Peptides against a protein of PDB entry 6B4E. Designs and how they scored, part 1

No score or structure here was measured in a lab: all are predicted.

Target 1, 295 residues: chain A of PDB entry 6B4E
Amino acid sequence: TNFDKISKMFWHYKDKIAQIKQDIVLPIKKADVNVRNLLSRHKRKINPKFGQLTNSNQQLFKIQNELTQLINDTKGDSLAYHWILNFIAKAVVHQAETEVRVKPESALPLGKLTLYLLVQFPELQELFMARLVKKCPFVIGFTCEIDTEKGRQNMGWKRNNENKWEDNTSYDERMGGILSLFAIITRLQLPQEFITTTSHPFPIALSWHILARICNTPLNLITNTHFVILGSWWDAAAVQFLQAYGNQASKLLILIGEELTSRMAEKKYVGAARLRILLEAWQNNNMESFPEMSP
Below, numbering starts at 1 at the first letter of every chain, in headers, positions and changes, except where a header shows other numbers.
Peptide ipSAE is a variant of ipSAE made for these designs: the mean of its two directions, with the distance scale d0 fixed at 1.0 Angstrom where the peptide's residues are scored. Compare it only between designs on the same protein; published cut-offs may not carry over.
A fold fails the geometry check if it doesn't show the stated peptide or something in it is severely misdrawn.

## One batch from the design tools (peptide; made by RFdiffusion4, then SolubleMPNN)

Design b1_p8_1_s1 (from b1_p8_1 with S3L S7K)
Fold by OpenDDE base, seed 1:
Structure b1_p8_1_s1 (fold): chain B 295 residues (1-295), chain A 8 residues (1-8)
Amino acid sequence: as target 1 above (295 residues)
Amino acid sequence: SLLPLPKL
């Protein structure tokens, strides 16, 4: 694992967030009142759509069509178009932080919707990845020390209005929710309408990178969060990962489930204990996946 | 091509 390359990628997306603010978010505040009103209306229509997802593919397709129309309505103005996509990127990640956090299986409909939008609107890809990396650097296998304020900020830790860090459980759960969404996206097939014409924007190989990079991370930087997000990834994608890579996938699952947990046993991380349970379930031929969505 | 396995 080339950690310098990962760091460069991390900072690329941090810079992209700054660029988005400068070139998209701030300029819209100075746009004409009609554009601002349009985007305000669209924002209000778009935002609830992510919470309207269910285990139904029919409902998913309805929401896909509604969002597609709302986004297409902005294409006549490049700035408005990019602003609405950036809003969607933020809203999707926020949904992962809030709903997927408490209901991991909700990552499946959210991931299907997100993948559809990423393919339908390619400009969303960089906006979404930048938001993901900012909020959850684990999606690219980036880790740094969290003993400093800057380190915690880089790893996506939040402070409240009193400048107090969020509690470890809240951070772990948020990271797990975001990672679950990303894991789902990486293991989903493209929608049928795109499968022959478009390459997958975030393929299953990115799941391999997450696991491999975490395994190669210096042990002194490994925290409970690493095991929590590995457990979240496992629930979301382990079955499909095994289907994709076979014996090589098995070796990597053993590395995270057995070897990495064993090396960190002295820390008694709750996330590591859960990952051991997932490994044992797999060894007993009881590996579970999220249920498929209804028609 | 399969990605190389990490070293632990």
Scores: peptide ipSAE 0.051, ipTM 0.800, DockQ to the pose 0.446; fails the geometry check
Fold by OpenDDE base, seed 3:
Structure b1_p8_1_s1 (fold): chain B 295 residues (1-295), chain A 8 residues (1-8)
Amino acid sequence: as target 1 above (295 residues)
Amino acid sequence: SLLPLPKL
């Protein structure tokens, strides 16, 4: 693992966030009143749709179509189009931080919707990755120290209005929710209409990168959060990961589930204990995946 | 080709 390359990638996306603010978000605040009114109306229509997802493919397709229309309505103005995509990127990640956090299986419909939008609107891809990396650097296997305020900020820790850091449980759960969504996206097949014409924007290989990079992370930087997000990844994607890479996948799952947990056993991390339970369930031929969506 | 397995 080349950590210099990972750091460069991390900072690339941090710079992208700054660029988005400068080139998209701030200019819209000074845009024509008609454009601002259009985007305000669209924002109000788009925002609730992510919470309207269910385990129904029919409902998913309805929401996909509605969002597609609303996004297409902005294409006549490049700035408005990029603004609405950036809003969607933020909204999807927010949904992962809130709903997926408490109901991990909700990552499946959200991931399907997100993957559809990423393919339908390619400009969303960089906006979404930038938002993901900002909120959850684990999605690219980036880790830094959290002993400093800057380190915590880089790792996506939040402060409340009283300038207090969020509690460890809140952080762990948010990171788990975001990573669950990303894991789902990496293991989903493209919608049938795109399979022959488009490559997968975030393929299963990115899950391999996450696991491998975490395993190669200096042990002094490994925290409970690393194990929490590995457990979240496992629930979301382990079955499909094994299907994709077979014996090589098995070796990597053993590395995270057995070897990494064993090396960190002295820390008694709750996340590591959970990951160990998941490993044991797999060893007993009891690995579960999220249920498929209804028609 | 798959990435090499990590070294723990």
Scores: peptide ipSAE 0.052, ipTM 0.801, DockQ to the pose 0.463
Fold by OpenDDE base, seed 4:
Structure b1_p8_1_s1 (fold): chain B 295 residues (1-295), chain A 8 residues (1-8)
Amino acid sequence: as target 1 above (295 residues)
Amino acid sequence: SLLPLPKL
C-alpha cells in the first residue's frame, strides 16, 4: 500500500470540494433568475425522493425515472446540470449519514439508486466521490491522526454550535452509514441496461482497497472507528466479496477479522469485538447479507 | 492479475 498516493488522492478530493464550491455552487447564486428558480423547484422535488425509498424495486424504478427526468431538464445549462448533480451527491451522502446510520439495510435501495444515477450521469461520479472522501475518508482507506483539530476535521469529525466535537458513537455510526452505502455500491451489479455498454464506476476492487489499506495502516492510527466501518462493510458486502474473489477474499476477511482484531486486542474496541463475532459467524457458515429487495 | 494481499 502506497500511503503517499492515498494521501494525494485524499487531498485531490478535498481540493475538488473547494473547486465545486467556487465553480458550481457560488456561480449559481449569481446566475439568471430563471435558472435559480428552476433549480430551486428541482431541489424541492429531488430532496424527498431519497427518503421515499423502500425495499420495493417498483418504488426504486419510479424514483429513478423521476430523478432522471428532473436531472435531464437541467442538461441544457452545464452549470445548472453540475449544480443539480452536486446537490444529489450531497443528498445521497446525507441520507447515508442519517438513515443508513440507523437502518443499515436501507443502504441497498439507496445504493441501487445511486449506482443507477452514477452510470446514467457520469459527471456525478467525481462529485459523489469528492463528497464521500470529505465526509468519510475511510472509503479510500485514508487515515490520519485525530489528536489535532485539523486531523479530526480531515477525518470527517463534526463540531456542534458550541465547538464541541461529536461523541465517538455518533461519529462511528455516521462513518458506518456512509461506508455501508459505498460498500453496497461496490458490490452491486450494473443495471441490466448498462452492463454491455459501461464499466462499473466503483467496482468491487474498491472494497478490496478499503480492507487492504486499513490492514496496512500503522497500528497507532487504528481506532474503534476502523473496526466499526469494517463491520459495516462486512454486513453490506462480505458475501458478494467472497463470491467475487473466492480464496483471496477469504484471506483478506481473515486478516481483518482475526489478525487485525488480535493485534488491537489490548484496546478492547467494541467495534473489534463485533467484527470478531462476524468472523465467527462466517466460520460457522452463518454469514448474513442484507435481504434482497421485493419486486 | 490477482490483487495484492496486505501485509499485516
Scores: peptide ipSAE 0.050, ipTM 0.798, DockQ to the pose 0.481
Fold by OpenDDE base, seed 2:
Structure b1_p8_1_s1 (fold): chain B 295 residues (1-295), chain A 8 residues (1-8)
Amino acid sequence: as target 1 above (295 residues)
Amino acid sequence: SLLPLPKL
């Protein structure tokens, strides 16, 4: 694992967030009143759609079509188009931080919707990845120290209005929710209309990178959060990961589930204990996946 | 191509 390359990628996306603010978010405030009114109406229509997802493919397709129309209405103005895509990227990640956090299986319909939009609107890809890396650096296997304020900020820790850090449980669960969504996206097949014409924008190989980079992370930087997000990844993608890479996937699951947990046993991390339970369930031929969606 | 396994 080349950690210099990972750090360079992390800072690339941090710079992208600053660029988005400067070139998209701030300029739209000075745009024509008709454009601002259009975007305000579209924002109000788009925002509820992510919470309207269910375990139904029929409902998913309805929402896909509605969002596609709303996004297409903005294509005549490049700034408006990029603004609405950036809004969608933020809304999807926020849904992962809130709903997926408490109901991990909700990542499946949200991931299907997100993957469709990422392929249908390629300009969403960089906007979405930048937002993911800012909120949850674990999606690219980035880790730094959290003994400084800057380190905590880089790892996506939040402060409240009283400048108090969020509690460890809130951070762990929020990171787990975001990573569950990303894990689902990496293991989904492209929609049927794109499978022969388009490459997957965030393929299953990115799940391999997450696991491998965490295993190679210096042990003094490994926290309970690392094990929590590995457990979230496992629930979301382990079955499909084994299907994709076979014996090599099995070896990597043993590395995270057995070897990494054993090396950190003195810390008695609750997340590590849960990951060990998931490993044992797999060894007993009881590896579970999220329920498939209904028609 | 498969990525290499990490070293622990």
Scores: peptide ipSAE 0.052, ipTM 0.802, DockQ to the pose 0.428

Design b1_p8_1_s2 (from b1_p8_1 with S3P)
Fold by OpenDDE base, seed 1:
Order: C-alpha cells, then structure tokens, then sequence
Structure b1_p8_1_s2 (fold): chain B 295 residues (1-295), chain A 8 residues (1-8)
C-alpha cells in the first residue's frame, strides 16, 4: 500500500470540494433569477426522494425516473446541471449519515438509486466521490491521527454550534452509514440498460482497496471506528466480495476479522468484538447479506 | 487484475 498516493487522492478530493464551492455553489447565487427559481423548485422536489426509498424495486424505478426528469430539466445550463448534481451528491451522503447509520439495510435501495444516477449522469461521479471522501475518508482507505483538530476534521468529525466534537458513537455510526452505502455501490451490478455501454464507476475492487489499506494502516492510527466501518462493510458486501475474489477474498476477510482484531485486542474495541462475531458467523457457514428488494 | 494482499 502506497500511503503517499492515498494521501494525494484524499487531498485531490478535498481540493475538489473547494473547487465545487468556488465554481458551482457560489456562482449560482449570482445566476439569472429564472435559473435560481428553477433550481429552488427542483431542490424541493429532489430532496425528499431519497427518504421515500423503500425495499421495493417498483418504488426505486419510480424515483429513478422522477429524478432523471428533474436533472434533465437543468441540462440546458451547465452551471445549473452541475449544481443540481452536487446537491444530489450531498443529499445522498446525508441520507447515509442519517438513515443508513440506523438502518444499514436501507443502503441497498439508496445504493441502487445512486449507482443508476452515477451512470446516467457521469458528471456526478467526481462530485459524489469528493463528498464521500470529505465525509468519510475510509472510503479510499485514508487514515490520519485524530489527536489534533485538523486531524479530526480531515477524518470527518463534526462539531456542533458550541464547537463541541460529536460523541464517538455518533461518529462511528455516521462513518458506518456512509461506508455501508459505498460498499453496496461497489458490489452492485450495473442496471441492465448500461451493462453493454459503460463500465462500473466504483467496482468491487474498491472494496478490496478499503480492506487492504486498513490492514496496512499503522496500528497506532487504528481506532474503534476502523472496526465499525469494517463491520458495516462486511454486512453490506462480504458475500459478494467472496463471490468476486474467492480464496483471495477469504484471506483478506481472515486478515481483518482475525489478525487485525487480534493485534488490537488490548484496546477492547467494541467494533472489533462485533467484527469477530461476524468472522465466527462466517466460519460457521452463517454469513448473511441484506435481503434482496421486493418487486 | 486483483490488488495485492496487505502485509500486516
């Protein structure tokens, strides 16, 4: 694992966030009133859609079609189009932070919707990835120290209005929620209409990178959160990961579930204990995945 | 190609 490359990737996306603010978010404030009104209306229509997802494919397809129409309405203005995609990127990640964190299986319909949008609107890919990395650097296997304010900020820790850091549980859950969404996206097949025309934008190999990079992370930087997000990833993608990589996947699951947890045993991390339970369940031929969506 | 396994 080349951590210099990972760091460069991390900062690339941090810079992208700054660029998005400068080139998309701020300029739209000075755009024509008709454009601003259009975007305001569309924002209001789009925002609730992510919360309207259920474990129903019928509902998913309905929402996909509605969002596609709403996004297409903005294509006549490049700035408006990029603004609405950036809004969607933010909304999807926010849904992961709020809903997926408490109901991990909700990542499946959200992930299917997101993957569809990422393929249908390729310009969303960089906007979405930048938002993911900002909020949850674990999606690219980036880790830094959290003993400093800047380190915590880089790792996606939030402060409230009183400048107090969020509690560890809240942070762990948010990271788990975001990682669950990303893990789901990496293990989903492209929608049938895209299989012959495009490659998967965030393939299962990115899950491999997450696990491998965490395993290679200096042990002094490993926290409970690392184990929490590994557990979240496991629930979301372990079955499909094993299907994709076979024996090599098994080796990596043993590395995270047994070796990494054992090396950190002195810390008595709750997330590590959960990950060991997941490992043991797998060893007993009881590895579970999220249930498939209903028709 | 498959990425390499980590070295713990």
Amino acid sequence: as target 1 above (295 residues)
Amino acid sequence: SLPPLPSL
Scores: peptide ipSAE 0.109, ipTM 0.865, DockQ to the pose 0.403
Fold by OpenDDE base, seed 4:
Structure b1_p8_1_s2 (fold): chain B 295 residues (1-295), chain A 8 residues (1-8)
Amino acid sequence: as target 1 above (295 residues)
Amino acid sequence: SLPPLPSL
């Protein structure tokens, strides 16, 4: 694992966030009133749709079609188009931080919707990844120390209005929610209409990168959060990961489930204990995944 | 290609 490359990637996306603000978000405030009104209307129509997802594929397809139409309505203005995609990127990540956090299985319909949009609108990919990395650097296997204010900020820790850090549990749950969504996206097949014409934008190989990079992370930087997000990843993608890479996947699951947890046993991390339970369930041929969606 | 398996 080349950690310099990972750090460079991390800062690339941090810079991308700054660029998005400068080149998309701020300029639209000075755009024509008709454009601003259009985007305001579209924002209001788009925002509730992520919460309307259910375990129904029919409902998913309905929402996909509605969002596609709303996004297409903005294509006549490049700035408006990029603004609406950035809004969607933010909304999807926010849904992961809120809904997936408390109901991990909701990552499946959200992930299917997101993957569809990422393929249908390729410009969403960089906007979405930048937002993911900002909020949850674990999606690219980035880790830094959190003993400093800057380190905590880099790892996506939030402060309240009184400049107080969020609770560890809140942070862990948010990171787990975001990582669950990303894990789901990596293990989903492309929709049938795209499978022969388009490459997967965030393929299962990115799950491999997450696990491998965490395993190679200096142990002094490993926290409970690392185990929490590994557990979230496991629930979301372990079955499909094993299907994709077979014996090599098995080796990596043993590394995270057995070896990494054993190396950190002295810390008595709750997240590590849960990951051990997941490993044991797998060893007993009882690996579970999220239920498939209804027709 | 996938990166190599990590070593702990």
Scores: peptide ipSAE 0.114, ipTM 0.869, DockQ to the pose 0.378
Fold by OpenDDE base, seed 2:
Structure b1_p8_1_s2 (fold): chain B 295 residues (1-295), chain A 8 residues (1-8)
Amino acid sequence: as target 1 above (295 residues)
Amino acid sequence: SLPPLPSL
């Protein structure tokens, strides 16, 4: 694993976040009043849509169509269009941090919606990835030390208004929620209307990169969070990952489930214990996946 | 192409 390349990719997306603020978010504050009013109305209509998702494909398609229309209404102004896409990117990640963290199976409808939007509106891809990397660097297999304030910030730790760090459980759950969403996106097939015309923007190979990069991470940088997000990934994508890569997938699952957990056994990480249970369930032919959505 | 399997 080339960690220098991973670091360059991490900082590329950090720079992209700064660019988005400078070139999209701040300029809209000085835009024409009609444009600002349009975007305010659209924001209010778009924001609740992500929480309206259910296990129903019918409801998913309804929301897809509504969002598509709302986004298309902004295409006459490039700045407005990019602003609404950036808003959507932020809203999707926020939904993962709040809902998916407590109900992991909700990642499936959210992931389907997100993948549709990423293909329908290609400019969303860089905006979304930048937001993901900022909030959860684990999505690209990036890890750094967290014994410094800057290190914690880089790894997506939050401080409250009193400048107090969030507790470990809150951080672990947020990271798990975001990674569950990303894992789902990587293992989903493209919608039928796009499968012959477009390549998958975030394919299953990105799941391979996550697992491989974590396995190669220096052990002194491995924390309970790494095992928590691996467990979240497992629930979200392990079945489909095995279907995609067969024996090579099996080897990688054994590396994370058996070898990595064994090397860190002295730490008694709760996340590692859970990952071991998932491995044992698989060995007993009881690997579970999220239930498929209803019509 | 997929990266090689990691070495723990």
Scores: peptide ipSAE 0.081, ipTM 0.855, DockQ to the pose 0.375
Fold by OpenDDE base, seed 3:
Structure b1_p8_1_s2 (fold): chain B 295 residues (1-295), chain A 8 residues (1-8)
Amino acid sequence: as target 1 above (295 residues)
Amino acid sequence: SLPPLPSL
């Protein structure tokens, strides 16, 4: 694992977030009132759509079509188009932080919707990845120390209105929710209409990178959160990961489930205990995946 | 250290 490369990628996306603020978000605040009003109306229509997802593919397709229309309405103005895509990127990640964290299986419809939008609107890809990396650096296998305020900020820790750090449980749940969404995206097949014309923007290989990079992370930087997000990844993608890479996948699952947990056993991390349970379930031929969506 | 990672 080349940690210098990972760090460069992390900072690339941090810089991208700053660029988005300067080039998209701030200019829109000074844009024509008609453009601002249009975007405000679209924002109000778009925002609830992510919470309207169910286990129904029919409902998914309805929402896909509605969002597609709303986004297409902005294409005549490049700044407005990029603003609405950035808003969507933020909204999707927010949905992962709020809903997926408490209902992990909701990552499946959200991931399907997100993947569709990423392919339909390629400009969303960099906006979305930048938001993901900012909020949950684990999606690229980045880890730094959290003994400093800057380290915590880099790892996506939030402060409340009283300038207090969020509790560990809240952080773990948020990271797990975001990682679940990303894991789902990496293991989903492209919609049938795109398979022959487009490559997958975030393929299953990115799941390999997450696991491998965490396994190679210095043990003094490994926290409970690492095990929580690995457990979230496992629920979301382990079955499909095994299907994709076979014996090589199995070796990597053993590395995270057995070896990494054993190396950190003295810490008694709750997340590690859960990951061990998932490993044992797999060893007993009881590996589960999220149920498929209804027609 | 952890065992060597498998190749992709």
Scores: peptide ipSAE 0.044, ipTM 0.769, DockQ to the pose 0.154

Design b1_p8_1_s3 (from b1_p8_1 with S3P S7K)
Fold by OpenDDE base, seed 2:
Structure b1_p8_1_s3 (fold): chain B 295 residues (1-295), chain A 8 residues (1-8)
Amino acid sequence: as target 1 above (295 residues)
Amino acid sequence: SLPPLPKL
């Protein structure tokens, strides 16, 4: 694992967030009143749709079509188009931080919707990845120290209005929710209409990178959060990961589930204990996946 | 290409 390359990627996306603010978010405040009014109306129509997802593919297709139309209405103005895509990227990640956090299986319909939009609107890809890395650096296997304020900020820790850090449980669950969404996206097949014409924007190989980079992380930087997000990843993608990479996948699952947990046993991390339970379930031929969506 | 398996 080349950690310098990972750090460079992390800071690339941090710079992208600053660029988005400068070139998209701030300029819209000075745009024509008709454009601002259009975007305000579209924002109000788009925002509820992520919470309207269910385990139904019919409902998914309805929402996909509605969002596609709303986004297409902005294509005549490049700035408006990029603004609405950036809004969508933020809204999807927020849904992962809130709903997926408490109901992990909701990552499946959200992931399907997100993957469709990422392929239909390629400009969403960099906007979405930048937002993911800012909120949850674990999606690229980035880790730094959290003994400093800057380190905590880099790892996506939040402060409240009283400048108090969020509690460890809130952070762990929020990271787990975001990672679950990303894991689902990496293991989904492209929609049928795109399979022969488009490459997957965030393929299953990115899941391999997450696991491998965490295993190679210096042990003094490994926290309970690392095990929590590995458990979230496992629930979301382990079955499909094994299908994709076979014996090599099995070796990597043993590395995270057995060897990494054993090396950190003295810490008695709750997330590590859960990951051991998931490993044992797999060893007993009881590896579970999220239920497939209904027609 | 996939990275190699990590070494613990």
Scores: peptide ipSAE 0.280, ipTM 0.904, DockQ to the pose 0.373; fails the geometry check
Fold by OpenDDE base, seed 3:
Structure b1_p8_1_s3 (fold): chain B 295 residues (1-295), chain A 8 residues (1-8)
Amino acid sequence: as target 1 above (295 residues)
Amino acid sequence: SLPPLPKL
């Protein structure tokens, strides 16, 4: 694992976030009142749709179509189009931080919707990835120290209105929710209409990179959060990961589930204990995946 | 150190 390359990727996306603010978000605040009113109306229509997802494919397709229309309505103005896509990127990640953290299986419909939008609107890909890396650097296997304020900020820790850091449980759950969404996206097949015309924007290989980079992370930087997000990834993608890479996948699952947890056993991390339970379930031929969606 | 990772 080349950590210099990972750091360069991390900072690339941090710079992208700054660019988005300068080139998209701030200009719209100064744009014509008609454009601002249009985008405000679209924002109000778009925002609730992510919470309207269920385990129904029929409901998913309805929401996909509604969002597609609303996004297409902005294509006549490049700035408005990019602003709406950036809003969607933020809203999807927010849904992962709130709904997926408490109901991990909700990552499946959200991931299907997100993957559809990423393919239908390719400009969303960089906006979404930048938002993911900002909120959850674990999606690219980036880790830094968190004994400094800057380190915590880089790792996506939040402060409340009283300038206090969030509690460890809240952080762990948020990171788990975001990573569950990303893991789902990596293991989903493209919608049938795109399979022959488009490559997968975030393929299953990105799951390999996450796991491998975490395994190669210096042990002094490994925290409970690393094990929590590995457990979240496992629930979301382990079955499909094994299907994709077979024996090589199995070796990597053993590395995270057995070897990494054993190396950190003295820390008694709750996330590591859960990951051990998942490993044991797999060893007993009881590995579970999220249920498929209804028609 | 952890065992060597498999190659993809």
Scores: peptide ipSAE 0.181, ipTM 0.837, DockQ to the pose 0.154
Fold by OpenDDE base, seed 1:
Structure b1_p8_1_s3 (fold): chain B 295 residues (1-295), chain A 8 residues (1-8)
Amino acid sequence: as target 1 above (295 residues)
Amino acid sequence: SLPPLPKL
């Protein structure tokens, strides 16, 4: 694992967030009133769509079509188009932080919707990835120390209005929710309409990178959160990961489930205990995935 | 190509 490369990637996306603010978010505040009104209306129509997802593919396709139309309405103005995509990127990640956090299986419809949008609107890819890395650096296997304010900020920790850090459980759950969404995206097949014409923007190889980079992370930087997000990844993608890479996948699952947990046993991390349970379930031929969506 | 398996 080249940690310098990972750090460069991390900072690339941090810089991208700053660029998005400068070139998209701030300029729109000075845009024509009609553009601002359009975007305000679109924002209000788009935002509830993510909460309207169910276990139904029919409902998913309806929402995909509605969002596609709403986004296409902005294409006549490049700034408006990029602004609405950035809004969607933020909204999707927010949905992962709120809904997926409490209902992990909701990552499946959300991931399907997100993957569709990422392919349909390629400019969303960098906007979405930048937001993911900002909020949950684990999606690229980035880790730094959290003993400093800057370290915690880099790892996506939030402070409240009283400048108090969020509690560990809240952070762990948010990271788990975001990682679940990303894991789902990496293991989904492209929609049928794109499978022959487009490459997958975030393929299952990115799941390999997450796991491998975490395993190679210096042990002094490994926290309960690492095990929580590995457990979230496992629930979301382990079955499909095994299908994709076979014996090599098995070796990597053993490395995270057995070896990494054993090396950190003295810490008594709750997330590690859960990951051991998932490993044991797999060893007993009881590896589960999220249920497939209805037609 | 996939990166090599980590060494733990």
Scores: peptide ipSAE 0.302, ipTM 0.913, DockQ to the pose 0.387; fails the geometry check
Fold by OpenDDE base, seed 5:
Structure b1_p8_1_s3 (fold): chain B 295 residues (1-295), chain A 8 residues (1-8)
Amino acid sequence: as target 1 above (295 residues)
Amino acid sequence: SLPPLPKL
């Protein structure tokens, strides 16, 4: 694993966040009143839609169509278009931090919607990845020390209004929610209409990178959060990962579930204990996936 | 090609 490359990627996306603010978010505040009014109306219509997702494909397709129309309405103004895509990127990640956090299986409809939008609107891809990496660096297998304020900030820790760090459970759950969404996206097939014309923007290979990079991370940087997000990834993608890579996937699952957990046993991480249970379930032919969505 | 397996 080339950690310098991963660090460069991390900082690339951090810089992208700053660039988005400068070139998209701030300029809209000075845009024509008609453009601002349009975007305000669209934002109000878009925001609820992510919470309207269910386990129904019919409902998913409805929301896809509605969002597609709303986004297309902005294409006449490049700045407005990029602004609405950046808003969507933020909203999707926020949904992962809130809903997926408490209901991991909700990552499936959200992931399907997100993947559709990423393919339909390619400019969303960089905006979305920048937001993901900022919020959850684990999506690219980045880890740094968290014994400094800067280190915690880089790893996506939040402070409240009193400058107090969020509790460990809140952080772990947020990271798990975001990673569940990303894991789902990586294991989903492209919609049928795109399979022959477009490559998958975030393919299953990115799941391989997450696992491999975590396994290669210096052990002194491994925390409970790493095991929590590995467990979240497992629930979201392990079945499909095994289908994709077969014996090589099996080896990597053993590395995270058995070897990495064993090396960290002295820490008694709760996340590691859960991951061990998932490994044992798999060994007993009881590996589960999220249920498929209804028609 | 797949990335190499990690070395622990």
Scores: peptide ipSAE 0.308, ipTM 0.915, DockQ to the pose 0.429

